# Peptides against a protein of PDB entry 1Y74, part 36

Target 1, 57 residues: chain A of PDB entry 1Y74
Amino acid sequence: LGLERDVSRAVELLERLQRSGELPPQKLQALQRVLQSRFCSAIREVYEQLYDTLDIT

## One batch from the design tools (peptide; made by RFdiffusion4, then SolubleMPNN)

Design b2_p20_4_s3 (from b2_p20_4, 10 letters changed)
Fold by OpenDDE base, seed 4:
Structure b2_p20_4_s3 (fold): chain B 57 residues (1-57), chain A 20 residues (1-20)
Amino acid sequence: as target 1 above (57 residues)
Amino acid sequence: AVEELLRALREVEELERRAA
């Protein structure tokens, strides 16, 4: 599945977007914080466990 | 695997309760 890798990549891209200054950084930073939150991590863990068990397509 | 799922579900439940 590799959700952890995908989330990490998303966070990296958000950081690059923030540094570029092309977009207002506040919302990007907020999204980055959400993706790095314990809540999001817990949801990801649940999803990965369910995916492995149920073979969700 | 089931034990980890249950643990994660409990974590989500607790986090949701704190956020509400």
Scores: peptide ipSAE 0.056, ipTM 0.559, DockQ to the pose 0.034
Fold by OpenDDE base, seed 3:
Structure b2_p20_4_s3 (fold): chain B 57 residues (1-57), chain A 20 residues (1-20)
Amino acid sequence: as target 1 above (57 residues)
Amino acid sequence: AVEELLRALREVEELERRAA
């Protein structure tokens, strides 16, 4: 599935966007915090386990 | 692994309670 890798890539892109200054950093940083939160990680883990067992598409 | 799924579900449940 690779959701962990995809989330990590999303966080990386958000970091680049914040450094570029092209967009207001506040909302980007907030989204980054959400993606890196323990809650989001737990939800991702649940999804990955369900995907592996039930082949959710 | 069903055991890992159950553990993750319990973790989500606990986090939801803390966020409420």
Scores: peptide ipSAE 0.060, ipTM 0.573, DockQ to the pose 0.033
Fold by OpenDDE base, seed 1:
Structure b2_p20_4_s3 (fold): chain B 57 residues (1-57), chain A 20 residues (1-20)
Amino acid sequence: as target 1 above (57 residues)
Amino acid sequence: AVEELLRALREVEELERRAA
């Protein structure tokens, strides 16, 4: 799947957008915090458990 | 694997409850 890597990439892109100054950083920073939150990580873990393996034991 | 799934689900549930 590589969801963890994709989320990390998304965070990196958000950081670049914030540094560019083209957009107000507040909303970008908020989204970054959400993606890095334990809540989001837990949801990702659930997703990975469901779709990374077909034979759940 | 099932135990880990259940643990993760419970964690999500607890975090959602705290955010409400």
Scores: peptide ipSAE 0.061, ipTM 0.571, DockQ to the pose 0.037
Fold by OpenDDE base, seed 5:
Structure b2_p20_4_s3 (fold): chain B 57 residues (1-57), chain A 20 residues (1-20)
Amino acid sequence: as target 1 above (57 residues)
Amino acid sequence: AVEELLRALREVEELERRAA
């Protein structure tokens, strides 16, 4: 699938943006926390299981 | 696969309940 990879890349980009100071870090950090949360991981697991079951590719 | 899906759904439900 690559969803885990995409999430990891998103987190990396958010970290870079936070360090650059181009944007207020608070919202970026909040989004990063969401993406790294167990809640998000659980949703990803649901998606992946559903994807595997339905094979909608 | 269905069993794992149901388990994951239950986990999401529990996490949502705790976050609310």
Scores: peptide ipSAE 0.066, ipTM 0.586, DockQ to the pose 0.036

Design b2_p20_4_s4 (from b2_p20_4, 9 letters changed)
Fold by OpenDDE base, seed 2:
Structure b2_p20_4_s4 (fold): chain B 57 residues (1-57), chain A 20 residues (1-20)
Amino acid sequence: as target 1 above (57 residues)
Amino acid sequence: AVEEVEEALRQVEELERRAE
C-alpha cells in the first residue's frame, strides 16, 4: 500500500487548489488538516496493518 | 481516540505475529 504517499499527494493537491482560489479555501484547509492529523495517521496505519495481515487484493 | 487506535494497531501486530 502507498497510502502515506497518496495522502501526501492529496495534501499537495489541496494546497494547489487553495492557491487557485476556485474553491472555498477554508474547507480545503480543513480537509488538509484532517489528512495531516495524528488521528488520520493512526487510522491509516491501522488500515495498512489490516490490509497487509488480511492480504486483501 | 488516538490512544484507542494505537491499541488497535498493537492488536493487529499481535495477530500478524500469531499468523506467522
Scores: peptide ipSAE 0.038, ipTM 0.537, DockQ to the pose 0.045
Fold by OpenDDE base, seed 3:
Structure b2_p20_4_s4 (fold): chain B 57 residues (1-57), chain A 20 residues (1-20)
Amino acid sequence: as target 1 above (57 residues)
Amino acid sequence: AVEEVEEALRQVEELERRAE
């Protein structure tokens, strides 16, 4: 699936955008926090487990 | 296994309730 990889890549890009200062960092940081939240990680893990166990897609 | 998925779903439901 690579969902974990895609989320990690999104976080990396958000970090680069924050360091550039070209965009207001507050919303970027908020989105980064959401993507790194325990809730988001749990949803990702369940999604991957459903794929592995049930093959629903 | 299906049992592990069911347990993970219960954990997600608890986290969802805390996020509301």
Scores: peptide ipSAE 0.041, ipTM 0.587, DockQ to the pose 0.035
Fold by OpenDDE base, seed 4:
Structure b2_p20_4_s4 (fold): chain B 57 residues (1-57), chain A 20 residues (1-20)
Amino acid sequence: as target 1 above (57 residues)
Amino acid sequence: AVEEVEEALRQVEELERRAE
């Protein structure tokens, strides 16, 4: 499970979308902040813990 | 597509606010 890498990749893609101007840049930046927040990190850690424990398929 | 992303963002922000 590589959620940390996937989140990092999502942030990179959001930065590219911001530069394209197809979507409201300020809202994309807000989403980027959410993905980098302590909240998202905590949820990711909980999910990874549960995934490792339950072996979710 | 733009409206869907905006709605998804609002939902995520609301969830974050509730978890704080």
Scores: peptide ipSAE 0.025, ipTM 0.474, DockQ to the pose 0.057
Fold by OpenDDE base, seed 1:
Structure b2_p20_4_s4 (fold): chain B 57 residues (1-57), chain A 20 residues (1-20)
Amino acid sequence: as target 1 above (57 residues)
Amino acid sequence: AVEEVEEALRQVEELERRAE
């Protein structure tokens, strides 16, 4: 599964966008905080467990 | 909270697509 890696990549992209200054940093930071939240981590864990159980490659 | 996460994910996916 690449979900954890994809979320990490998304966070990295948000950091780059914040440094560019082309977008409002506050909105990007809020999105970054959501993706790194314990809630999102818990949902990701459940998602990964389901895929592991169903043997989905 | 769930709806906010779903909207956030859609926006992130669009940003990722633009960065490819």
Scores: peptide ipSAE 0.023, ipTM 0.456, DockQ to the pose 0.404

Design b2_p20_5_s2 (from b2_p20_5, 13 letters changed)
Fold by OpenDDE base, seed 1:
Structure b2_p20_5_s2 (fold): chain B 57 residues (1-57), chain A 20 residues (1-20)
Amino acid sequence: as target 1 above (57 residues)
Amino acid sequence: VAELLRRFREEVERRLQELL
């Protein structure tokens, strides 16, 4: 599971979009804050635990 | 924009394919 890496990559892409000025930065920053939130981290941890338990080979 | 959206889509698609 690489969800942490994928979230980190999504944040990096959002930071690049914010710096380009091509899109309203406030909504991108709000999305970045959601992805970096304790809520998103807690969901990721639960998902990782469930995935490890469900042994989806 | 379009290139970054493409890169994001490709990463999401790859991850979904690894889970299915």
Scores: peptide ipSAE 0.031, ipTM 0.534, DockQ to the pose 0.046
Fold by OpenDDE base, seed 3:
Structure b2_p20_5_s2 (fold): chain B 57 residues (1-57), chain A 20 residues (1-20)
Amino acid sequence: as target 1 above (57 residues)
Amino acid sequence: VAELLRRFREEVERRLQELL
């Protein structure tokens, strides 16, 4: 499952957008905080475990 | 901006095509 890599790539793109100053940083920073939250990590871990379990079935 | 939005869109489109 590439979900961790995809989230890491989305965060990298958001950090570059914030540094460019071409967009208001507050909404981009809020989205980055959501993607890096313990809540998002816990959902990702549950998702990965469910799909690993279903791949064994 | 436009290049970063393009790269983000291309990544999302690729992932959606792998799931459909």
Scores: peptide ipSAE 0.030, ipTM 0.532, DockQ to the pose 0.045
Fold by OpenDDE base, seed 5:
Structure b2_p20_5_s2 (fold): chain B 57 residues (1-57), chain A 20 residues (1-20)
Amino acid sequence: as target 1 above (57 residues)
Amino acid sequence: VAELLRRFREEVERRLQELL
């Protein structure tokens, strides 16, 4: 599973979009904060654990 | 904008296809 990499890539793309100035940065920054939140990390960890358990089964 | 949205979509589509 590359979910951590995918979240990191999504954050990188959001940072580039914020720097372009082509879009209002506040909503992009809010989405970035959600992706970097402890909530998103905890859900990712649960998903990775379940996947690892099911892939071994 | 359009290129970054395309790159994001392509990455999401690739990941969904790897899970199916």
Scores: peptide ipSAE 0.029, ipTM 0.533, DockQ to the pose 0.046
Fold by OpenDDE base, seed 2:
Structure b2_p20_5_s2 (fold): chain B 57 residues (1-57), chain A 20 residues (1-20)
Amino acid sequence: as target 1 above (57 residues)
Amino acid sequence: VAELLRRFREEVERRLQELL
């Protein structure tokens, strides 16, 4: 599973969007904070463990 | 903006297609 890499890439894209100034940064910062939260990290870890256990090929 | 939104959409679409 590449979910950690995808979340990291999503955060990188949000940081680039914030630096461009083309969009209001506050909503982008709020989304970044959600993606970097301990809650989202814990959900990701549970999802990865379940996926690895269920061997959904 | 448009390019970054395109890249984000393409990545999300690819990941959803791998999960379905």
Scores: peptide ipSAE 0.033, ipTM 0.534, DockQ to the pose 0.049

Design b2_p20_5_s3 (from b2_p20_5, 9 letters changed)
Fold by OpenDDE base, seed 4:
Structure b2_p20_5_s3 (fold): chain B 57 residues (1-57), chain A 20 residues (1-20)
Amino acid sequence: as target 1 above (57 residues)
Amino acid sequence: VEELRRRFEELVRERLEELL
């Protein structure tokens, strides 16, 4: 699973959207902060561990 | 905006197809 890469790509796209000025930046910045949070990283790690466990069964 | 939205939707779609 490339979830770390996907989160990193989602953050990059959000940063580009914020820089365009075409959208209110506050919600995009809030979403970026969530994706970069330790909470999101912990959920990703749990998901990867569960996936690895289920793919072995 | 629209191109970046499309690229985000493509990324989300590819990942959902790998998870189903």
Scores: peptide ipSAE 0.031, ipTM 0.528, DockQ to the pose 0.047
Fold by OpenDDE base, seed 3:
Structure b2_p20_5_s3 (fold): chain B 57 residues (1-57), chain A 20 residues (1-20)
Amino acid sequence: as target 1 above (57 residues)
Amino acid sequence: VEELRRRFEELVRERLEELL
């Protein structure tokens, strides 16, 4: 699963969108903080481990 | 906005096609 790469790419796109000034940055920054949170990373790691375990059955 | 939205939609679509 490439979820780490995809989350990193989503964060990069959000940072570019915040710098454009075309949208209010507050909601975009809140979403970026969620995606970069230790909680989101821990859920991603558990999901990747469960997926890898279930694909072997 | 529109180009960045398109690139995000392309990323999400590619990932959904790999899961289905």
Scores: peptide ipSAE 0.027, ipTM 0.523, DockQ to the pose 0.044
Fold by OpenDDE base, seed 1:
Structure b2_p20_5_s3 (fold): chain B 57 residues (1-57), chain A 20 residues (1-20)
Amino acid sequence: as target 1 above (57 residues)
Amino acid sequence: VEELRRRFEELVRERLEELL
């Protein structure tokens, strides 16, 4: 599971979008704050734990 | 915008394909 890397890459892409000025930065910054939130991290950790437990192949 | 949107959509797609 690469969720931490994927979230980090999503944040990097959002930072580049904010710097371009082509989109209203406030909504992109709000999404970045959600992805970097303790809530998003806790949900990711729970998901990774459940996946590792339920991946019975 | 479009190239960064495309890269974000690719990342989300690859991640969803790993979950199915």
Scores: peptide ipSAE 0.031, ipTM 0.525, DockQ to the pose 0.048
Fold by OpenDDE base, seed 2:
Formats: structure tokens, C-alpha cells, sequence
Structure b2_p20_5_s3 (fold): chain B 57 residues (1-57), chain A 20 residues (1-20)
């Protein structure tokens, strides 16, 4: 699973989009805050643990 | 912007296709 890497990449892309000024930054910043939240990290960890345990090929 | 939006949409699509 690369979910941590994908979340980190999504945050990096959101930060670049915010710095460009071509889009209203507020919604992008709100999404970045959700992805960086302790809640999102906890859900990611539970998902990774369940995926590794269930060995769903 | 359009390239960064495209790359984000591609990333989200690939991850949704793995979950369904």
C-alpha cells in the first residue's frame, strides 16, 4: 500500500495549486487541512491494517 | 494550474480504481 505516499503527494499538489493563485485558495487549504488531520491519519492506519490483515488480492 | 489539476485527478482515479 502506498496510501501515505499518495496523501503526501496530494498535499504537495494542493500546496502548489494554492501558491499559483489561479484558484481560490480557501477550498484547497480546507482539503489540505482534512488530509493532514489526525482523523485522516487514523483512518489511513486502520485501512492499511485491515488491508494487510485481510490479504485481499 | 491545468497540469496540476490533471495530475491530482489522475492520482485520485488510480486510487479509486484500486478500491472498487
Amino acid sequence: as target 1 above (57 residues)
Amino acid sequence: VEELRRRFEELVRERLEELL
Scores: peptide ipSAE 0.035, ipTM 0.532, DockQ to the pose 0.053

Design b2_p20_5_s4 (from b2_p20_5, 13 letters changed)
Fold by OpenDDE base, seed 5:
Structure b2_p20_5_s4 (fold): chain B 57 residues (1-57), chain A 20 residues (1-20)
Amino acid sequence: as target 1 above (57 residues)
Amino acid sequence: VEELLRRFRELVERRLQELL
């Protein structure tokens, strides 16, 4: 399972998009804040635990 | 920008296919 790695990569891509200056940063920053929230982390942990329990490949 | 948007979309689409 690569969900943590993919969330970290999504945040990195959002930060690069913000640094380009070609897009309004506010929506990108809001999405980055959601992905870095305690809520998103808790949902990720539940999802990873369910996958480990169900042996879903 | 377009290449970064493409990479972000491909990442999100891959994860949505596992959740839905």
Scores: peptide ipSAE 0.189, ipTM 0.740, DockQ to the pose 0.060
Fold by OpenDDE base, seed 4:
Structure b2_p20_5_s4 (fold): chain B 57 residues (1-57), chain A 20 residues (1-20)
Amino acid sequence: as target 1 above (57 residues)
Amino acid sequence: VEELLRRFRELVERRLQELL
């Protein structure tokens, strides 16, 4: 299962993009807040459980 | 910036292909 790792990597990339100063930080910060939300975490847990249950390789 | 945007895009595209 790679979704948790990929969400963590997506957040890291958004933080690096915000620190570069070359892009307006507000939209990047809004997307980071969505990815770190309790809603996104709950959807991730459901997806991981479905993936494990369906044995999708 | 462009390399970070490319890596972010490649990650999102991979996950969208698994969800759709």
Scores: peptide ipSAE 0.194, ipTM 0.742, DockQ to the pose 0.061
Fold by OpenDDE base, seed 3:
Structure b2_p20_5_s4 (fold): chain B 57 residues (1-57), chain A 20 residues (1-20)
Amino acid sequence: as target 1 above (57 residues)
Amino acid sequence: VEELLRRFRELVERRLQELL
């Protein structure tokens, strides 16, 4: 599962969108904080473990 | 902005198709 890589890429895209100044930064910053939260990391680890256990390719 | 929003949407859509 490339979920960690895709979360890292989503954060990079949100940071670029914030730096453009074309959008209100507050909602983008809130979404970035959610994606970088310990909660989001714990949910990702549970998904990765479930996929590894269920042999879901 | 539009190209970055497109790339973000395509990433989210691809990942949701694998998780749901």
Scores: peptide ipSAE 0.197, ipTM 0.745, DockQ to the pose 0.056
Fold by OpenDDE base, seed 1:
Structure b2_p20_5_s4 (fold): chain B 57 residues (1-57), chain A 20 residues (1-20)
Amino acid sequence: as target 1 above (57 residues)
Amino acid sequence: VEELLRRFRELVERRLQELL
């Protein structure tokens, strides 16, 4: 399971996209806030627990 | 920008394939 790493990488990519100035930052910031939210972290934790329980490789 | 958008898309697509 690499979901935490992929979320962290998604946030890094969004921050780089915001710093480029070529895109409206507000929507990118909103998406970054969703990915860094307690809700996203809780969904990730539930997903990781289910995946470990179901032994899905 | 295009390369960053490509990398972001590839990451999201990979994650969606595991969730569905």
Scores: peptide ipSAE 0.198, ipTM 0.745, DockQ to the pose 0.059

Design b2_p20_7_s1 (from b2_p20_7, 8 letters changed)
Fold by OpenDDE base, seed 3:
Structure b2_p20_7_s1 (fold): chain B 57 residues (1-57), chain A 20 residues (1-20)
Amino acid sequence: as target 1 above (57 residues)
Amino acid sequence: SRLEERLAELEEAERLVEEL
């Protein structure tokens, strides 16, 4: 699973967008906060565990 | 921009996660 890496890449892209000023930063910052939240991390861990154990296609 | 397009994809992914 590359989920942790993908989330990290997503955060990186959000930070770049916020710095560019091309978009209103409020929603971008809110999304970044969600992705970096303890809740999101916990959900990621659960997902990774379920993916590894159940191997649902 | 390419960055805006990628962000839009991520926003949709977040929305889908919130709906679970």
Scores: peptide ipSAE 0.021, ipTM 0.458, DockQ to the pose 0.301
Fold by OpenDDE base, seed 5:
Structure b2_p20_7_s1 (fold): chain B 57 residues (1-57), chain A 20 residues (1-20)
Amino acid sequence: as target 1 above (57 residues)
Amino acid sequence: SRLEERLAELEEAERLVEEL
């Protein structure tokens, strides 16, 4: 499971999109803030632990 | 509650992704 990597990649892409100016930056920034929040990180950690334990395929 | 507020933040984030 690579959620940490995928979230990090998503944040990177959001930052690039904000710099390109091709899309409205405010919504992209809001999404980035959510993905980088302590709450989102905690949920991701719990999900990763449960996913590994339950062996969901 | 604090939990409800955080869930609302996630729901808004989901909506933002759907709009992309």
Scores: peptide ipSAE 0.026, ipTM 0.502, DockQ to the pose 0.083
Fold by OpenDDE base, seed 1:
Structure b2_p20_7_s1 (fold): chain B 57 residues (1-57), chain A 20 residues (1-20)
Amino acid sequence: as target 1 above (57 residues)
Amino acid sequence: SRLEERLAELEEAERLVEEL
C-alpha cells in the first residue's frame, strides 16, 4: 500500500489540471485542499494501519 | 458538531471527484 504516494501524485495532477484551465480551477483547488488537510491525513493513517493489519485483498 | 463538519467535508470531496 502506497496511499501517501498516491495522494501526493493526485495533488500533483490537480496542480497541473489547474494550470491547464481545462477544468473549473475552483473545484480542483477545493479537492486539493481536502486531500492536503490534516483530517484526510489522519484518515489515511488510520486506513493504512487497518489495511496492513487486516490484509484486505 | 465537529464530527458532522468533517463528514460534510468528505461528502464534498466525494462529490468533487464524481464531477471530474
Scores: peptide ipSAE 0.026, ipTM 0.500, DockQ to the pose 0.082
Fold by OpenDDE base, seed 2:
Structure b2_p20_7_s1 (fold): chain B 57 residues (1-57), chain A 20 residues (1-20)
Amino acid sequence: as target 1 above (57 residues)
Amino acid sequence: SRLEERLAELEEAERLVEEL
């Protein structure tokens, strides 16, 4: 699935965008906080487990 | 509830993505 890797990459890109100043940094930081939250991590873990075991396509 | 608060955080994140 690679969802964990994709989320990590998204966070990295958000950090770069915040440093560039090309976009409003506050909203980018808020999104980063959500992606790194314990809640999102828990949901991602459950989703990855179910995705690997169930054919949802 | 704590669950409702976390769901509200996700909804806000969705809005932030749509605005980008």
Scores: peptide ipSAE 0.027, ipTM 0.501, DockQ to the pose 0.064

Design b2_p20_7_s2 (from b2_p20_7, 11 letters changed)
Fold by OpenDDE base, seed 2:
Structure b2_p20_7_s2 (fold): chain B 57 residues (1-57), chain A 20 residues (1-20)
Amino acid sequence: as target 1 above (57 residues)
Amino acid sequence: SELQRKLEEFEEAQRLAELL
């Protein structure tokens, strides 16, 4: 499980999309803020720990 | 704030989860 890497990649792509101007940048920036929030980071870390430990697939 | 309190509570839960 590589959620941290995937989230980092998602943020990178969002930043590129914001610079391109092809999409409304405000919503992209809002999504980036969510992905980088303390709450999202905490949720991700808890999920990763539980996923690795419990194998809830 | 309420949001800040919730964040702190979740961070505490996160620390507990890391012990599992």
Scores: peptide ipSAE 0.027, ipTM 0.523, DockQ to the pose 0.027
Fold by OpenDDE base, seed 1:
Structure b2_p20_7_s2 (fold): chain B 57 residues (1-57), chain A 20 residues (1-20)
Amino acid sequence: as target 1 above (57 residues)
Amino acid sequence: SELQRKLEEFEEAQRLAELL
Protein backbone atom coordinates (compact mmCIF):
# COMPACT_ATOMS: atom_id res chain seq x y z
CA LEU B 1 0.00 0.00 0.00
CA GLY B 2 2.37 2.64 1.21
CA LEU B 3 -0.50 4.66 2.63
CA GLU B 4 1.56 5.76 5.60
CA ARG B 5 4.31 6.89 3.24
CA ASP B 6 1.82 8.67 1.02
CA VAL B 7 0.34 10.54 3.96
CA SER B 8 3.81 11.51 5.14
CA ARG B 9 4.67 12.76 1.66
CA ALA B 10 1.42 14.69 1.48
CA VAL B 11 2.22 16.41 4.77
CA GLU B 12 5.69 17.28 3.48
CA LEU B 13 4.22 18.81 0.34
CA LEU B 14 1.70 20.77 2.38
CA GLU B 15 4.49 22.20 4.50
CA ARG B 16 6.37 23.26 1.37
CA LEU B 17 3.27 24.88 -0.04
CA GLN B 18 2.75 26.78 3.19
CA ARG B 19 6.32 28.08 3.12
CA SER B 20 6.09 29.13 -0.53
CA GLY B 21 3.18 31.45 0.17
CA GLU B 22 1.65 30.70 -3.22
CA LEU B 23 -1.57 29.60 -1.56
CA PRO B 24 -3.35 30.79 1.57
CA PRO B 25 -1.74 28.77 4.36
CA GLN B 26 -4.77 28.49 6.64
CA LYS B 27 -6.61 25.75 4.77
CA LEU B 28 -3.36 23.92 4.02
CA GLN B 29 -2.48 23.94 7.69
CA ALA B 30 -5.95 22.68 8.59
CA LEU B 31 -5.59 19.83 6.11
CA GLN B 32 -2.18 18.99 7.53
CA ARG B 33 -3.64 18.81 11.02
CA VAL B 34 -6.39 16.50 9.83
CA LEU B 35 -3.88 14.19 8.15
CA GLN B 36 -1.75 14.11 11.30
CA SER B 37 -4.67 13.62 13.68
CA ARG B 38 -5.08 10.52 15.80
CA PHE B 39 -8.42 9.95 14.13
CA CYS B 40 -6.93 9.95 10.64
CA SER B 41 -4.13 7.67 11.78
CA ALA B 42 -6.64 5.24 13.29
CA ILE B 43 -8.68 5.21 10.08
CA ARG B 44 -5.50 4.61 8.09
CA GLU B 45 -4.61 1.63 10.25
CA VAL B 46 -8.07 0.11 9.86
CA TYR B 47 -7.95 0.72 6.13
CA GLU B 48 -4.56 -0.93 5.80
CA GLN B 49 -5.70 -3.94 7.79
CA LEU B 50 -8.83 -4.35 5.70
CA TYR B 51 -6.94 -3.81 2.47
CA ASP B 52 -4.39 -6.48 3.29
CA THR B 53 -7.08 -8.92 4.39
CA LEU B 54 -9.63 -8.41 1.64
CA ASP B 55 -7.27 -7.50 -1.22
CA ILE B 56 -9.76 -5.00 -2.57
CA THR B 57 -9.16 -4.23 -6.23
CA SER A 1 -13.51 7.25 28.52
CA GLU A 2 -11.68 5.73 25.57
CA LEU A 3 -14.84 5.90 23.48
CA GLN A 4 -15.35 9.50 24.54
CA ARG A 5 -11.75 10.32 23.60
CA LYS A 6 -12.16 8.80 20.15
CA LEU A 7 -15.43 10.61 19.67
CA GLU A 8 -13.83 13.92 20.58
CA GLU A 9 -10.98 13.21 18.16
CA PHE A 10 -13.50 12.49 15.43
CA GLU A 11 -15.40 15.68 16.15
CA GLU A 12 -12.19 17.72 16.13
CA ALA A 13 -11.05 16.21 12.84
CA GLN A 14 -14.48 16.82 11.35
CA ARG A 15 -14.47 20.47 12.40
CA LEU A 16 -11.04 20.97 10.84
CA ALA A 17 -12.08 19.21 7.63
CA GLU A 18 -15.10 21.47 7.30
CA LEU A 19 -12.77 24.47 7.15
CA LEU A 20 -11.41 23.27 3.81
Scores: peptide ipSAE 0.022, ipTM 0.510, DockQ to the pose 0.050
Fold by OpenDDE base, seed 4:
Structure b2_p20_7_s2 (fold): chain B 57 residues (1-57), chain A 20 residues (1-20)
Amino acid sequence: as target 1 above (57 residues)
Amino acid sequence: SELQRKLEEFEEAQRLAELL
Protein backbone atom coordinates (compact mmCIF):
# COMPACT_ATOMS: atom_id res chain seq x y z
CA LEU B 1 0.00 0.00 0.00
CA GLY B 2 1.40 3.33 -1.11
CA LEU B 3 -1.20 5.56 0.50
CA GLU B 4 1.30 8.23 1.53
CA ARG B 5 2.55 8.44 -2.06
CA ASP B 6 -0.98 8.51 -3.48
CA VAL B 7 -2.08 11.28 -1.11
CA SER B 8 1.02 13.29 -2.00
CA ARG B 9 0.23 12.83 -5.70
CA ALA B 10 -3.38 13.89 -5.13
CA VAL B 11 -2.21 17.08 -3.40
CA GLU B 12 0.15 17.79 -6.30
CA LEU B 13 -2.70 17.39 -8.80
CA LEU B 14 -4.93 19.66 -6.72
CA GLU B 15 -2.24 22.35 -6.75
CA ARG B 16 -1.98 22.07 -10.54
CA LEU B 17 -5.75 22.34 -10.91
CA GLN B 18 -5.76 25.44 -8.72
CA ARG B 19 -3.08 27.08 -10.88
CA SER B 20 -4.87 26.22 -14.15
CA GLY B 21 -7.94 28.23 -13.14
CA GLU B 22 -10.24 25.80 -14.96
CA LEU B 23 -12.18 25.22 -11.74
CA PRO B 24 -13.01 27.51 -8.80
CA PRO B 25 -9.97 27.07 -6.54
CA GLN B 26 -11.63 27.53 -3.14
CA LYS B 27 -13.09 24.03 -2.79
CA LEU B 28 -9.94 22.46 -4.21
CA GLN B 29 -7.89 24.33 -1.62
CA ALA B 30 -10.23 23.18 1.15
CA LEU B 31 -9.82 19.56 0.04
CA GLN B 32 -6.06 20.02 0.00
CA ARG B 33 -6.14 21.34 3.58
CA VAL B 34 -8.15 18.31 4.70
CA LEU B 35 -5.73 15.88 3.04
CA GLN B 36 -2.75 17.64 4.63
CA SER B 37 -4.25 17.91 8.13
CA ARG B 38 -2.33 16.33 10.99
CA PHE B 39 -5.37 14.24 11.88
CA CYS B 40 -5.65 12.80 8.36
CA SER B 41 -1.94 12.03 8.46
CA ALA B 42 -2.38 10.16 11.75
CA ILE B 43 -5.32 8.17 10.40
CA ARG B 44 -3.35 7.37 7.24
CA GLU B 45 -0.48 5.98 9.31
CA VAL B 46 -2.85 3.77 11.32
CA TYR B 47 -4.60 2.61 8.15
CA GLU B 48 -1.32 1.73 6.45
CA GLN B 49 -0.17 -0.26 9.46
CA LEU B 50 -3.46 -2.14 9.76
CA TYR B 51 -3.64 -2.77 6.02
CA ASP B 52 -0.19 -4.34 5.99
CA THR B 53 -1.01 -6.50 9.01
CA LEU B 54 -4.61 -7.55 8.38
CA ASP B 55 -4.78 -7.61 4.56
CA ILE B 56 -8.30 -6.19 4.65
CA THR B 57 -8.85 -6.40 0.89
CA SER A 1 -3.89 16.93 26.06
CA GLU A 2 -2.69 15.22 22.88
CA LEU A 3 -6.11 13.61 22.45
CA GLN A 4 -7.86 16.96 22.80
CA ARG A 5 -5.53 18.47 20.20
CA LYS A 6 -6.18 15.68 17.69
CA LEU A 7 -9.93 15.85 18.28
CA GLU A 8 -9.97 19.58 17.61
CA GLU A 9 -7.93 19.08 14.43
CA PHE A 10 -10.39 16.42 13.29
CA GLU A 11 -13.33 18.73 13.92
CA GLU A 12 -11.64 21.51 11.94
CA ALA A 13 -10.87 19.16 9.04
CA GLN A 14 -14.44 17.84 9.06
CA ARG A 15 -15.86 21.37 8.91
CA LEU A 16 -13.73 22.04 5.84
CA ALA A 17 -14.76 18.75 4.22
CA GLU A 18 -18.44 19.61 4.68
CA LEU A 19 -17.92 22.72 2.54
CA LEU A 20 -17.07 20.57 -0.49
Scores: peptide ipSAE 0.023, ipTM 0.514, DockQ to the pose 0.051
Fold by OpenDDE base, seed 5:
Structure b2_p20_7_s2 (fold): chain B 57 residues (1-57), chain A 20 residues (1-20)
Amino acid sequence: as target 1 above (57 residues)
Amino acid sequence: SELQRKLEEFEEAQRLAELL
């Protein structure tokens, strides 16, 4: 499981997309803010802990 | 309180997500 890495990569890609101007920046920026929110980070941490504990593989 | 702060953060994130 690499959610932290994947979220970080997603944010990086969103920043690149915003700079390219090929897509409307407002929605991309909003998504970036959600992914970087303390709430999202907290949920991710809980998910990772549950994933390891429950062995849902 | 900490709970109120977290709730406000959730509400802000939800408002932003609804714009997508």
Scores: peptide ipSAE 0.022, ipTM 0.509, DockQ to the pose 0.051

Design b2_p20_7_s3 (from b2_p20_7, 12 letters changed)
Fold by OpenDDE base, seed 5:
Structure b2_p20_7_s3 (fold): chain B 57 residues (1-57), chain A 20 residues (1-20)
Amino acid sequence: as target 1 above (57 residues)
Amino acid sequence: ERRRRLEEEFERAQRLVEEL
């Protein structure tokens, strides 16, 4: 599943936006922390394994 | 505290699903 790649890309974009200074960095950093959390990773991996097992394509 | 317990339950669910 492309979810890990898409989350990694979202984090990269958030880091770029934080460095540009165009937006208040605090909310962007909070969102990045959520996406990189062990909780978010666990949800993603559970979803990926269930998707692979159930062939929900 | 409540968040930590939820994270621990999801990490347990993850390990159980990896065995399927």
Scores: peptide ipSAE 0.046, ipTM 0.568, DockQ to the pose 0.029
Fold by OpenDDE base, seed 4:
Structure b2_p20_7_s3 (fold): chain B 57 residues (1-57), chain A 20 residues (1-20)
Amino acid sequence: as target 1 above (57 residues)
Amino acid sequence: ERRRRLEEEFERAQRLVEEL
């Protein structure tokens, strides 16, 4: 699973969009804060561990 | 309060999954 990498890439893209000024930054910043929250990190880690355990390929 | 309860439950789930 590449979820950590994909979330990190999503955060990087959100930071670029905030700096461009083309979009209202407040909603983008709120989404970034959610993705970087302890809550989302804990959910991601649980999901990655379960996936690695269930990946019987 | 609701957010704290959810965070505590996910931290419990995380510990249980790390033990598997």
Scores: peptide ipSAE 0.038, ipTM 0.561, DockQ to the pose 0.029
Fold by OpenDDE base, seed 3:
Structure b2_p20_7_s3 (fold): chain B 57 residues (1-57), chain A 20 residues (1-20)
Amino acid sequence: as target 1 above (57 residues)
Amino acid sequence: ERRRRLEEEFERAQRLVEEL
C-alpha cells in the first residue's frame, strides 16, 4: 500500500493551500496536525498490516 | 484522555497484527 506516500502528499498539498489563502487556514492546519499525529500513523500502520495479512483485493 | 485511550488501543492492535 502507498498510504505513507499518499499521506505525505496530502500534507504537502495542505501546506500549499494554507499559503494560497483561498481557504480558512485554521481548518487546513487542524487537518494537517491530524494527518501528522502519532494516532493517524498508528491507524495507517495497523491498516497496512491488516490489508497485507487479509489479502483484501 | 479519550485520544490517549484510542492511541493505546491502536498500539495494542499493531503489536497483535505484527504477530500474525
Scores: peptide ipSAE 0.047, ipTM 0.569, DockQ to the pose 0.029
Fold by OpenDDE base, seed 1:
Structure b2_p20_7_s3 (fold): chain B 57 residues (1-57), chain A 20 residues (1-20)
Amino acid sequence: as target 1 above (57 residues)
Amino acid sequence: ERRRRLEEEFERAQRLVEEL
């Protein structure tokens, strides 16, 4: 499953955008905190479990 | 209580994504 890698890449991109100052850094930091939250991790784990169970290759 | 906290965090995440 690429979801963990995609989330890690999204966080890396958000950190770059925060450093550029082109976008409001506080909102980007809040989104980064959400993506790194225990909530998003738990949703990812449930999705991974469902994907493994449904065998959607 | 735990469900309500997760629902509140989900709604916060949705609002932040819709603003981007």
Scores: peptide ipSAE 0.032, ipTM 0.524, DockQ to the pose 0.059

